# Peptides against a protein of PDB entry 6DSZ: the designs that were tried, part 52

Target 1, 361 residues: chain A of PDB entry 6DSZ
Amino acid sequence: NYVVTAQKPTAVNGCVTGHFTSAEDLNLLIAKNTRLEIYVVTAEGLRPVKEVGMYGKIAVMELFRPKGESKDLLFILTAKYNACILEYKQSGESIDIITRAHGNVQDRIGRPSETGIIGIIDPECRMIGLRLYDGLFKVIPLDRDNKELKAFNIRLEELHVIDVKFLYGCQAPTICFVYQDPQGRHVKTYEVSLREKEFNKGPWKQENVEAEASMVIAVPEPFGGAIIIGQESITYHNGDKYLAIAPPIIKQSTIVCHNRVDPNGSRYLLGDMEGRLFMLLLEKEEQMDGTVTLKDLRVELLGETSIAECLTYLDNGVVFVGSRLGDSQLVKLNVDSNEQGSYVVAMETFTNLGPIVDMCV

## One batch from the design tools (peptide; aimed at target 1 G45)

Design b2_p20_8_s1 (made by RFdiffusion4, then SolubleMPNN; from b2_p20_8, 7 letters changed)
Fold by OpenDDE base, seed 5:
Structure b2_p20_8_s1 (fold): chain B 361 residues (1-361), chain A 20 residues (1-20)
Amino acid sequence: as target 1 above (361 residues)
Amino acid sequence: MELLKKALAEMEKGKVKIKV
């Protein structure tokens, strides 16, 4: 009798930080295949609050706060295209995860994109955007009273989207995306008309970006715009300003994940395929009129961690390194480097037992 | 280097002081 103890999944495939349990609690949410783990970040470390089983592998997990909500809601999309919006509800000692809305967003027709599922939320919570299929952008309007997540598709002329984000500070929901065509990789923007269910011309485009441009980071106000991460370069564009850096250190290994450290978008964490952790810094220049402009971009090596599938900054220089291939870590960023020049210290390590082969026997 | 140290020092002002 091999008791196949159904080991809980240990490989992390997503993580987010926010205020899910309350307005005041700092939460870490971890996706491990079909399981969602909810923690409160405390002075003693990560306190487990709840574990939730999902009806499929979590493909997208994003926190968002609609206007008038006291705490964040959680959007989840599974690999089976089941979408839900979850709310944490506590009533005394009773903890419930309630489904505010749900729906299946699968299309009968479409080629699933080779680069997988992308899910994004408009910063003003007007819509959710989904890149599920080539040549389609799916929109889920966010309506508070709607328990059924209804979606529609907008045709995207750009068939090979690499990454997409919603921009900040846009009157209409605006996407920025990297796409590939026969001429190379490019960045384009579109406004999303919810009314007309179509794309309008966005504020800017950048043709012929780096051939290996792989990630878009939407930058909050006051800077706005986007950062484009490639193999050799990091670029910033907001329609008016363009900046590019090509630090030799990033050429050594591909950056595979990123996380914003602060609400103003002045600092980001970057993780590469070798487990190197970087800080991307946006240097500001304050003009005489009180306007803040981006002066420069800098990349600084912090140290080494497990190979991150996802990164999330918690607080007080503590970072969760979610790893799929190795052990996940809670790490501390120190002000002073050690003798090896590392600013990273491992605080806690979460053993990854490898892929649960669901041998359906 | 100075910018990085400043950025790291600003993180220590966080509300949630996780004990190392």
Scores: peptide ipSAE 0.587, ipTM 0.941, DockQ to the pose 0.834
OpenDDE base, seeds 1, 2, 3, 4: peptide ipSAE 0.577, 0.576, 0.582, 0.566; ipTM 0.938, 0.938, 0.941, 0.936

Design b2_p20_8_s2 (made by RFdiffusion4, then SolubleMPNN; from b2_p20_8, 6 letters changed)
Fold by OpenDDE base, seed 5:
Structure b2_p20_8_s2 (fold): chain B 361 residues (1-361), chain A 20 residues (1-20)
Amino acid sequence: as target 1 above (361 residues)
Amino acid sequence: MELVKEALAEMQKGKVKIKV
């Protein structure tokens, strides 16, 4: 009798921080294959609240707050293209995860993109964007009264999208993406017309970025624009300002994940394939008219962690390091470095038992 | 060096004080 103890998945494939359980609670949400774990961040650490089984591997997990909602809603897309919007409800001791909307967004035709599923939410909660297939951008309009997630496709001329985000501070929903063509990698923007179901010309483009440009970070106001992360360089562009840095330290290993530390987008965490944790800093310059412009970009090595699949800043210098290949960690960033120059201290380690091979015997 | 220390110091002012 091999009791195949169906061990719960321990490898983390996504994490997000927000206010899902209430407006006041700080939550950590962790995706472990088909399972969603919900924690409240407390002075004592991570308090488990709920675990939710999903109908497939979680491919996208994003918190968003539509206008007039008191707390965040959760968008989930599975690898089987099941989409849902989830709400946390508590009535006394009863905890329910309510499906506000759901749908299957699979297309009958299309080449699944080699770089996997990308899901993004407009910062103003007008739409969800999905890159599922080459040459297609799927839009899910966000309507409060719609229990059925309906989607439409817009054709992308750019077949090889590497990464895509919605920009902040745009009158219309605007995407910024890195794409590859035979001439190299480029950055482009498009406005998304929900009415006409088409792309309009975006505010800016940058041709011939670094050949290994792999990630887009949308930067909040007051800076706006985007950060493009490559192997050798980090660039900022907002249509008016361009800035590039090439710190030698980032050339040693590929940056694979990022997370915004603060709402104003002045600081980001970056994780590389060697488990190095960096801070990216946006230095501001205040103009005489009270406008804030980007002065400089800086990258500082904080220390080492498990190899991050995802990073999320909690609060008080505490970071959750979600690892797929190693143990996930709760780490503290200290003001003072240790003797090795590290600002990172492990607070808690979550053992990764490796891939659950569901041997259905 | 100074900028990262300032950033790290600002992080310690957060609402949710997780004890180490």
Scores: peptide ipSAE 0.606, ipTM 0.938, DockQ to the pose 0.830
OpenDDE base, seeds 1, 2, 3, 4: peptide ipSAE 0.598, 0.588, 0.604, 0.597; ipTM 0.936, 0.933, 0.938, 0.935

Design b2_p20_8_s3 (made by RFdiffusion4, then SolubleMPNN; from b2_p20_8, 6 letters changed)
Fold by OpenDDE base, seed 5:
Structure b2_p20_8_s3 (fold): chain B 361 residues (1-361), chain A 20 residues (1-20)
Amino acid sequence: as target 1 above (361 residues)
Amino acid sequence: MELVKEALEEMQKGKIKITV
């Protein structure tokens, strides 16, 4: 009797850090196919709190804090288009994951996008945006009293969206996206009208970005705007300021993931397909009026890790490296480099046993 | 170099000193 112990999935598909269990707890949430693992970050490392089975592969996992919530809520979208908003509730020793809202956001018509599902949340928690199908942007309005996640579609003229984010500091929810047309790749912005259920013209656009521009990072205030990451270049734009760098070191391998370190967006971690870990730094210039502007962008190689599917900064220079292809890691960033010039030290390694082939026999 | 060192030094001021 081979007890096929249904091995728990070990490949990481996503990770997020926030305050899900309480306002005070720092949590690491890890998506492993259909499973959500919830940890508390402690001085002793990652303390497991709960594991949750989801009704499908997790495709989107984002923490968000609506106004007047004491802790973060979790948005999950599955590959089967089941959406839910989850809340952690503890009552003494009893731990419950409550579904605040749920819905199926599948359309009857539409071409699923080749670049997969993108899910984003407005920084002011006005809406969730979903790129599920080509030429459509799905909006889920965030309403506290709504147990049913209702969605509507807005038509996108831009059929080939590469990546999309909500911008910070916008009066209306504003998306910034990289798209491809026959002329190349471009960046555009749209305001999203919940009332009219349409796009309005956004604050800025940038035509003819790098041909391999693949990621958008929304930058918080005071900088605002977005970073566009390509194969050869990293660019910043906020409508008023444009800055581009082309550090030769990023040409060696494609950057595939990023994570913001600082709440103000001064520093980011970048991971490439070779497992190289970079820091992206936004140098500030303080103007005489007290305004902060972007002076420069810098990229520095920190070291090497497992090939990251996702990165998340925890605290005290500790980073979780979520890997799909290799072992996930908890790594420490040191102030001083080693003899090889690396700032990275592995603290803990989480063995990846490979893809659980659900052989439905 | 200096900016990254400053960044890394600032990270070491974190509240949770993870010692694995």
Scores: peptide ipSAE 0.655, ipTM 0.954, DockQ to the pose 0.886
OpenDDE base, seeds 1, 2, 3, 4: peptide ipSAE 0.651, 0.647, 0.654, 0.652; ipTM 0.953, 0.952, 0.954, 0.953

Design b2_p20_8_s4 (made by RFdiffusion4, then SolubleMPNN; from b2_p20_8 with A3L E9K Q12E E17T E19K)
Fold by OpenDDE base, seed 5:
Structure b2_p20_8_s4 (fold): chain B 361 residues (1-361), chain A 20 residues (1-20)
Amino acid sequence: as target 1 above (361 residues)
Amino acid sequence: SELLKEALKEMEKGKVTIKV
């Protein structure tokens, strides 16, 4: 009798930080295949609050706060295209995860994109965008009273989208994306008309970016715009300003994940395929009129961690390193480097037992 | 860099002190 103890999944495939349990609680949410783990960040570390089983592998997990909500809501999309919006509700000692809305967003027609599922939320919570299929951008309008997540598709002329984000500070929901064509990789923007269910011309484009441009980071105000991460370069564009850096240190290994440290978008964490952790810094220049402009971009090596599938900054220099290939870690960023020049100290390690092969026998 | 040190010092002002 091999008691196949159904080991809980330990490989992390997503993580997010926000205020899900309350407006005041700092939460870490971890996706481990079909399992969602909810923690409160405390002085004693990560306090487990709830574990939720999902009806499929979590492909997208994003926190968002619609206007008038006191705390964040959670959007989840599974690999089976089941979408839901979840709310945490506590009534005394009773903890419930409420489904505010749900739906299946699968299309009968479409080629699933080779780069997988991308899900993004408009910063003003007007819509959710999904890149599920080549040549389609799916929109889920966010309506508070709608228990059924309805979606529509907009045709995307760019068939090979690499990454996509919603931009900040746009009157209309605006996407910025890296795409590939026979001439190389490019960045383009589109406004999304919810009314007309079409794309309008976006504020800017950048043709012929780096051939290995792989990630888009939407930058909050006051800077706005986007950061494009490649193998050799990191570029910033906001329509008016362009900056590019090519620090030799990033050429050594591909950057695979990123996370914003602060709400103003001045600092980001970057993780590469070797487990190196970097800080990307946006240097600001204050103009005489009080406007803040981007002066420069800098990349600084912090140290080494497990190979991150996802990164999320918690608080007080503490970072959760979600790893699929190795042990996940809680790490501290120190002000002073050690003798090896590392600013990273492991606080806690979460053993990864490897892929749970769901052998459905 | 000095900029990195300043950034790291600013992180220490965080509201949630995690003592692990």
Scores: peptide ipSAE 0.593, ipTM 0.942, DockQ to the pose 0.884
OpenDDE base, seeds 1, 2, 3, 4: peptide ipSAE 0.584, 0.567, 0.591, 0.592; ipTM 0.937, 0.925, 0.937, 0.925

## One batch from the design tools (peptide; aimed at target 1 Y313 G317)

Design b2_p21_1 (made by RFdiffusion4)
Pose (drawn by RFdiffusion4):
Structure b2_p21_1 (pose): chain A 361 residues (1-361), chain P 21 residues (1-21)
Amino acid sequence: as target 1 above (361 residues)
Amino acid sequence: SSSLKEALEEMEEGSVDIEPS
């Protein structure tokens, strides 16, 4: 027999922003399935540079540039457990994606977990963290000689884990995650020590959270902490400081995705399965000593995009809506809600044949 | 509502003026 592609996969599973082509090159990297798309934000709108194709299902796609690098290094993990670090190199008149490092990191003894694979990267590029199998948190230290991507497993006493994030602004690599056991689910803190390959007691107390907490947000350096998005209550956790708001405006649909807007983290974008688009706020309270603190949380609806699996703010009040169940599109957010109450205006839609359930000729 | 408008105003301070389709 023989199989050909009559149409490339159109559903968007992942999208990230960063400086990948050059410095201050606003790149939008869209992950379909086996395809990877790279764009440069130009005055024209989204203009592509190179659409590559891999021999795997892109499951983790993150950007970073470690200590003393020219441009961001891209990291990709295949669902069959193929890990690689890439680098856009337009040294010549052509374009080559050099593979700085690669290595298969499958464990012969783990069970894939509910909520699938999670790939997290250290705030200061100390290591890559993986959550492939239950009870096994895998660490991949980041240096130069680790070109044949080597790795080691730590053990995780917490068996059922929902979402994991690296916390900003800590003494060393620290992890914040939501895990489940009997008696509801909780949030616990750990410290990754890649010198002893162990877990150390985390920065702050273990808190009880909402029963349906589904997302953890890494809050940037000026504030520090973690934001946990459940079904009904949005909570902020940072050591002893703790804030939460529970607008009934949210419970109608589960919040699925989040995206950081400002480098400060004062504004965030949220998405419903009903197709909404929220703005999560961390309002400031600059005090007498020239320091900045955080006072409250406010969530107010912006309008509605399509159902988003990915979410990314590009530039000049524009957000790319990566849709898996429908057409992905481009959106302009305006201060003046011109028509009705929707601060959201569609600019461009991308044909997504969506989940093809049935068909005929 | 005012705080939302201010947040959106700060988002409009971009370097690249993106043209619609």

Design b2_p21_1_s1 (made by RFdiffusion4, then SolubleMPNN; from b2_p21_1, 10 letters changed)
Fold by OpenDDE base, seed 5:
Structure b2_p21_1_s1 (fold): chain B 361 residues (1-361), chain A 21 residues (1-21)
Amino acid sequence: as target 1 above (361 residues)
Amino acid sequence: MELLKEALAEMQKGKVTIKPA
């Protein structure tokens, strides 16, 4: 009797860092297909706290902290369009994951986007945005007392959205997105009116970006704006300032994931399809009036890791490298490079046993 | 190079010290 022990999924398809278990705890949350693993980051490494089974493959996993919450809440969207907001609750030794809100956000009509599901949260926690279908942007208003996640659609004229984020520091929720049309790829912004359930003109646009522009990074204040990552270039735009770099090193392999290191958006980690780990640095210039402007962008090679599906900075130069294709890693960034010029040292490796083929026999 | 070293040095000032396994 081969007890086919249902092998737990080991391939990572998402990871996020925040304060989910408490205001003080640093957590790493890992999505492995239908499973959510919750860890506390400790001096001894990753301490497992809870594992949660989800009703479908996790497609979106984002932490957010509404005003008046002491700790982060977790938004999950599954590939079956089941949305939920989860809260961690501990009462003595009893640990519960509470569903604060849930809903199904599937539309009866729409073409599922070829680039998959995108889910984003407004930095001020006014709404969740979902790109599920071409030509539609779904909005879930965030209301504290609403146990049912209600959504509405806004029509997008731009049918081929590549990536989308909410911007920081906007009076109204504002999205920034890369889209493709017959003329190429472009960046546009829209304000989202919850009241009117429509888009208003956003603060800026950039037509004719790099043809392979694939990712948007929303930059926090004081810089604001967005970083657009392409195959050959990295660009910054905030409406007033535009800056572009084309470091030859990024041309060698496509950047596929990113993570913000600093709350102020001064540093980001970038991972490419070869498992190279980079730091993107925003060089500051302080003006005489005390305003901070972006002086320059720099990209520095840190070293090599497993091919990242997702990256998340923990603390003290420790990074979790979530891999779908290889072993996930906990890595340390050192101040000094080794003899090979690498700043990366593997601390822990998490064996990936490959895809669980759900052979429904 | 200096900017990277400064960045990496700043990262080492974090609250949660994770020891190598």
Scores: peptide ipSAE 0.629, ipTM 0.939, DockQ to the pose 0.860
OpenDDE base, seeds 1, 2, 3, 4: peptide ipSAE 0.619, 0.613, 0.621, 0.618; ipTM 0.937, 0.935, 0.937, 0.936

Design b2_p21_1_s2 (made by RFdiffusion4, then SolubleMPNN; from b2_p21_1, 11 letters changed)
Fold by OpenDDE base, seed 5:
Structure b2_p21_1_s2 (fold): chain B 361 residues (1-361), chain A 21 residues (1-21)
Amino acid sequence: as target 1 above (361 residues)
Amino acid sequence: MELLKKALAEMEKGKIKIKPA
């Protein structure tokens, strides 16, 4: 009897960095199918704290900090549409993961979107947004006292949403999304009314973006707005300012993931399908009135890693590269390049043993 | 190049100095 020890999943399908265990601890959270791994980032590397089994494949994993919370809460959505908000609680040596709220957000009617589940959180923690089905945007209002995650749908006229984010610095929760219609791909914004349960006209739109525009990055203040990543171009728009770059280097492979390096949105990491790691730089211009405007966008090749499913900046130039197809890595970004022009050095490699084949024996 | 080097140098000011393995 070969007891096939149920091998723990090794393929990473999501990662996030924040302050989940405490206000002071920097955590790395890793989603591996149905498993959530929680680490503390230390000078000695990743210290494991807890592993949590989820009641399904993790499809969305986002940290958020409601007003009055000392540390981040974790939103999880599974591929079976089970939603929960988790809190880390430590009492001496006893570690518990408390479910603050839960719910099932599945609709009886709707076509599941071909691009999969998208889950986003308003930066002011007013709501969670979910694109689960074509032509629907699901809203989960965030209420502190509500143990039951209740959701409602708003109809989207735009049936083929490619990506969606909440914008920063908006009086009302505002989404920015790339969508496709018969005329091409476009960017639009909507304000989300919690009261009326409808969309209002957003602050801006951009029709006829690049045909392969695939990702939206919401940019924090002072810049605000969004970055749109395509196959050939990277564009910025905030309603008042538009800027586009078309660096030839990004044409070689599709950008598939991104992560913000700093809270002010001046730097981002980008990963492509070849495992190339880039830095996207937002160059600032300070106006005489003290306003900060975007002067330029730059993309710089850092080096090569495993093909990232997800990226997250930790600290001191250390990046976690979560890979589904290859080994996950901790990499160091160096100030000086090596002889090959790479700024990337692998620090640690986490062997990916491949997909857990559910051998139904 | 200078902007990248500056950006990378700013990362070295982080609180958690993870030692290379």
Scores: peptide ipSAE 0.618, ipTM 0.949, DockQ to the pose 0.863
OpenDDE base, seeds 1, 2, 3, 4: peptide ipSAE 0.613, 0.601, 0.617, 0.607; ipTM 0.949, 0.946, 0.948, 0.947

Design b2_p21_1_s3 (made by RFdiffusion4, then SolubleMPNN; from b2_p21_1, 10 letters changed)
Fold by OpenDDE base, seed 3:
Structure b2_p21_1_s3 (fold): chain B 361 residues (1-361), chain A 21 residues (1-21)
Amino acid sequence: as target 1 above (361 residues)
Amino acid sequence: MELLKKALAEMEKGKVKIKPA
């Protein structure tokens, strides 16, 4: 009996950075199909702490910190619609991943969205939002005492949502989303009423955005609002201010992932389908009243990496490039470019052996 | 360029100084 030790998955389909093991530890969490890998980021590099097998392919993986938690919790949704909230517990050398809450959020009716599963968390940790099916927005209220993740659906008039995020700095949980209709792509906002289980009118909308607008980035305070990324343009809107740029360099390849560098949303990393790594910069303008407004947007080419499925900034200019199609990388951003104009240096490469083709022989 | 260099220099103030392998 050759126990073919099933090769562990190596293709990365998600990554997040936060404080999951403790308040002080910086963690990198990597999703590889059904496997979750947990690392501590150290001066000596990535220290493996734990591996967790999940009951399905990880489709959503998000860290969040409810008010009065000392460390981050992990939300996971699988492709089979199993949702859980995980906590790391350590007692001496004993390491446990505790399920605080779980539930199955599958609906009996609905068309699974062609753009796949989207899962988002309200910045104030009031709810989780899920776009699983066309014309439905699923809400999971976050309650500390609830071990069972219960969800309800709100009907969306917009049947073809491309991307959705919760906005920052909103009194009520507010979503911002790109959707497509026969007239093109548009951006809309809705407030989510937990009490009434309905949408209220959001603070703003932007009709007729770029036809290939594909991503929404919620911008933290003090800026607030959202960035909309297309094929040809990057736009910012917060209800009061609109700004658009069309840097020629982004037309060469589609931006497919992003990650926020700063807690205040001043810098983002962008990855495209050619493995180019960019920095998106938000230039500040301080008003005489102490309000901060967005002056300008800039996109700068940093260099080339593996084709990113996901990006996450660690610390000290170190970035994890999670790749599904190629090798994942740990890269360093340098202050000075090399002779080729690249600011990117590979520190470590993680070999991708490809998809485990389950050769059911 | 100056904005990028400033942005990159601000990253070096990070707490976790990962050494290049």
Scores: peptide ipSAE 0.569, ipTM 0.933, DockQ to the pose 0.865
OpenDDE base, seeds 1, 2, 4, 5: peptide ipSAE 0.557, 0.548, 0.550, 0.568; ipTM 0.933, 0.930, 0.930, 0.934

Design b2_p21_1_s4 (made by RFdiffusion4, then SolubleMPNN; from b2_p21_1, 10 letters changed)
Fold by OpenDDE base, seed 3:
Structure b2_p21_1_s4 (fold): chain B 361 residues (1-361), chain A 21 residues (1-21)
Amino acid sequence: as target 1 above (361 residues)
Amino acid sequence: MELLKKALEEMEKGKIKIKPA
């Protein structure tokens, strides 16, 4: 009896930070294929709390806090379209991850999108949005009393969505997305009507963005709007303000992931395909009426890390670099650069043993 | 430079001071 100890997956394919175990605890959650790892961030480092086996490869992992919840809930979607909402419960030493809601959101008809599964949550927790198939946007209404995740589809005229996010500060749930058509790539917004199960016209659009525009970042209030990241440019739009930068440094390698550093959306981390870590900075301008507008965008090179599949800021300049291709890292951002001009110092490295080749014997 | 420095200094105000291993 060779107990093939199934090697635990080490490649990271997702990470999120939030308050999952309690309102006070800062957690790092790491997706490694079918495994979810839960850590508490402490002064001593990452304290492991629980590991959870999922019934499939984790494709989406997002924390969200509905009104009246004391701590974050976890939305997971698997590559087999199993959706669940998880809650952490602790009773003394007993730790349970409970399923508050679940459902299968697979459609019988549809072309799976080439850019993979996208899952997003409305900042006001009104709905979950899913781009699973070309020409469809799936909506899961968030109802606290519903243990069954029910979904419906809204038809998208835009067949080739590249990325999509919910915007902040919108009266109705509003998506912003990059899409491609024969004329190039464009940005559009739609309001999502839960009542009518349709799209309404969104607040703004931007036609003919950069041809390689690949990511949408929804910006919190007071700025609002979205950042669009391309190969050569980074643009901001909120309906009233447009700003674009084309820093030469981002042309060297494609930005592949991002993470918001702070709740106000003034700072983001960006990772590229070469393992370079950047900070995107939003410079504010305070108007005479007390409104805050975007004055400028700035990109600064912080240093080099493992090639990030995902990034998440923890606290006190500490960043988790989740890597699929290399070792994951815990890194510290320093105020002063080293002799090489790097602000990044590796604190801990997590060995990636590579993909578990399921040798079907 | 100044904006980056201010951003990094603001991070140092974080509640959880993770010690380097």
Scores: peptide ipSAE 0.615, ipTM 0.945, DockQ to the pose 0.876
OpenDDE base, seeds 1, 2, 4, 5: peptide ipSAE 0.609, 0.608, 0.604, 0.609; ipTM 0.946, 0.945, 0.944, 0.945

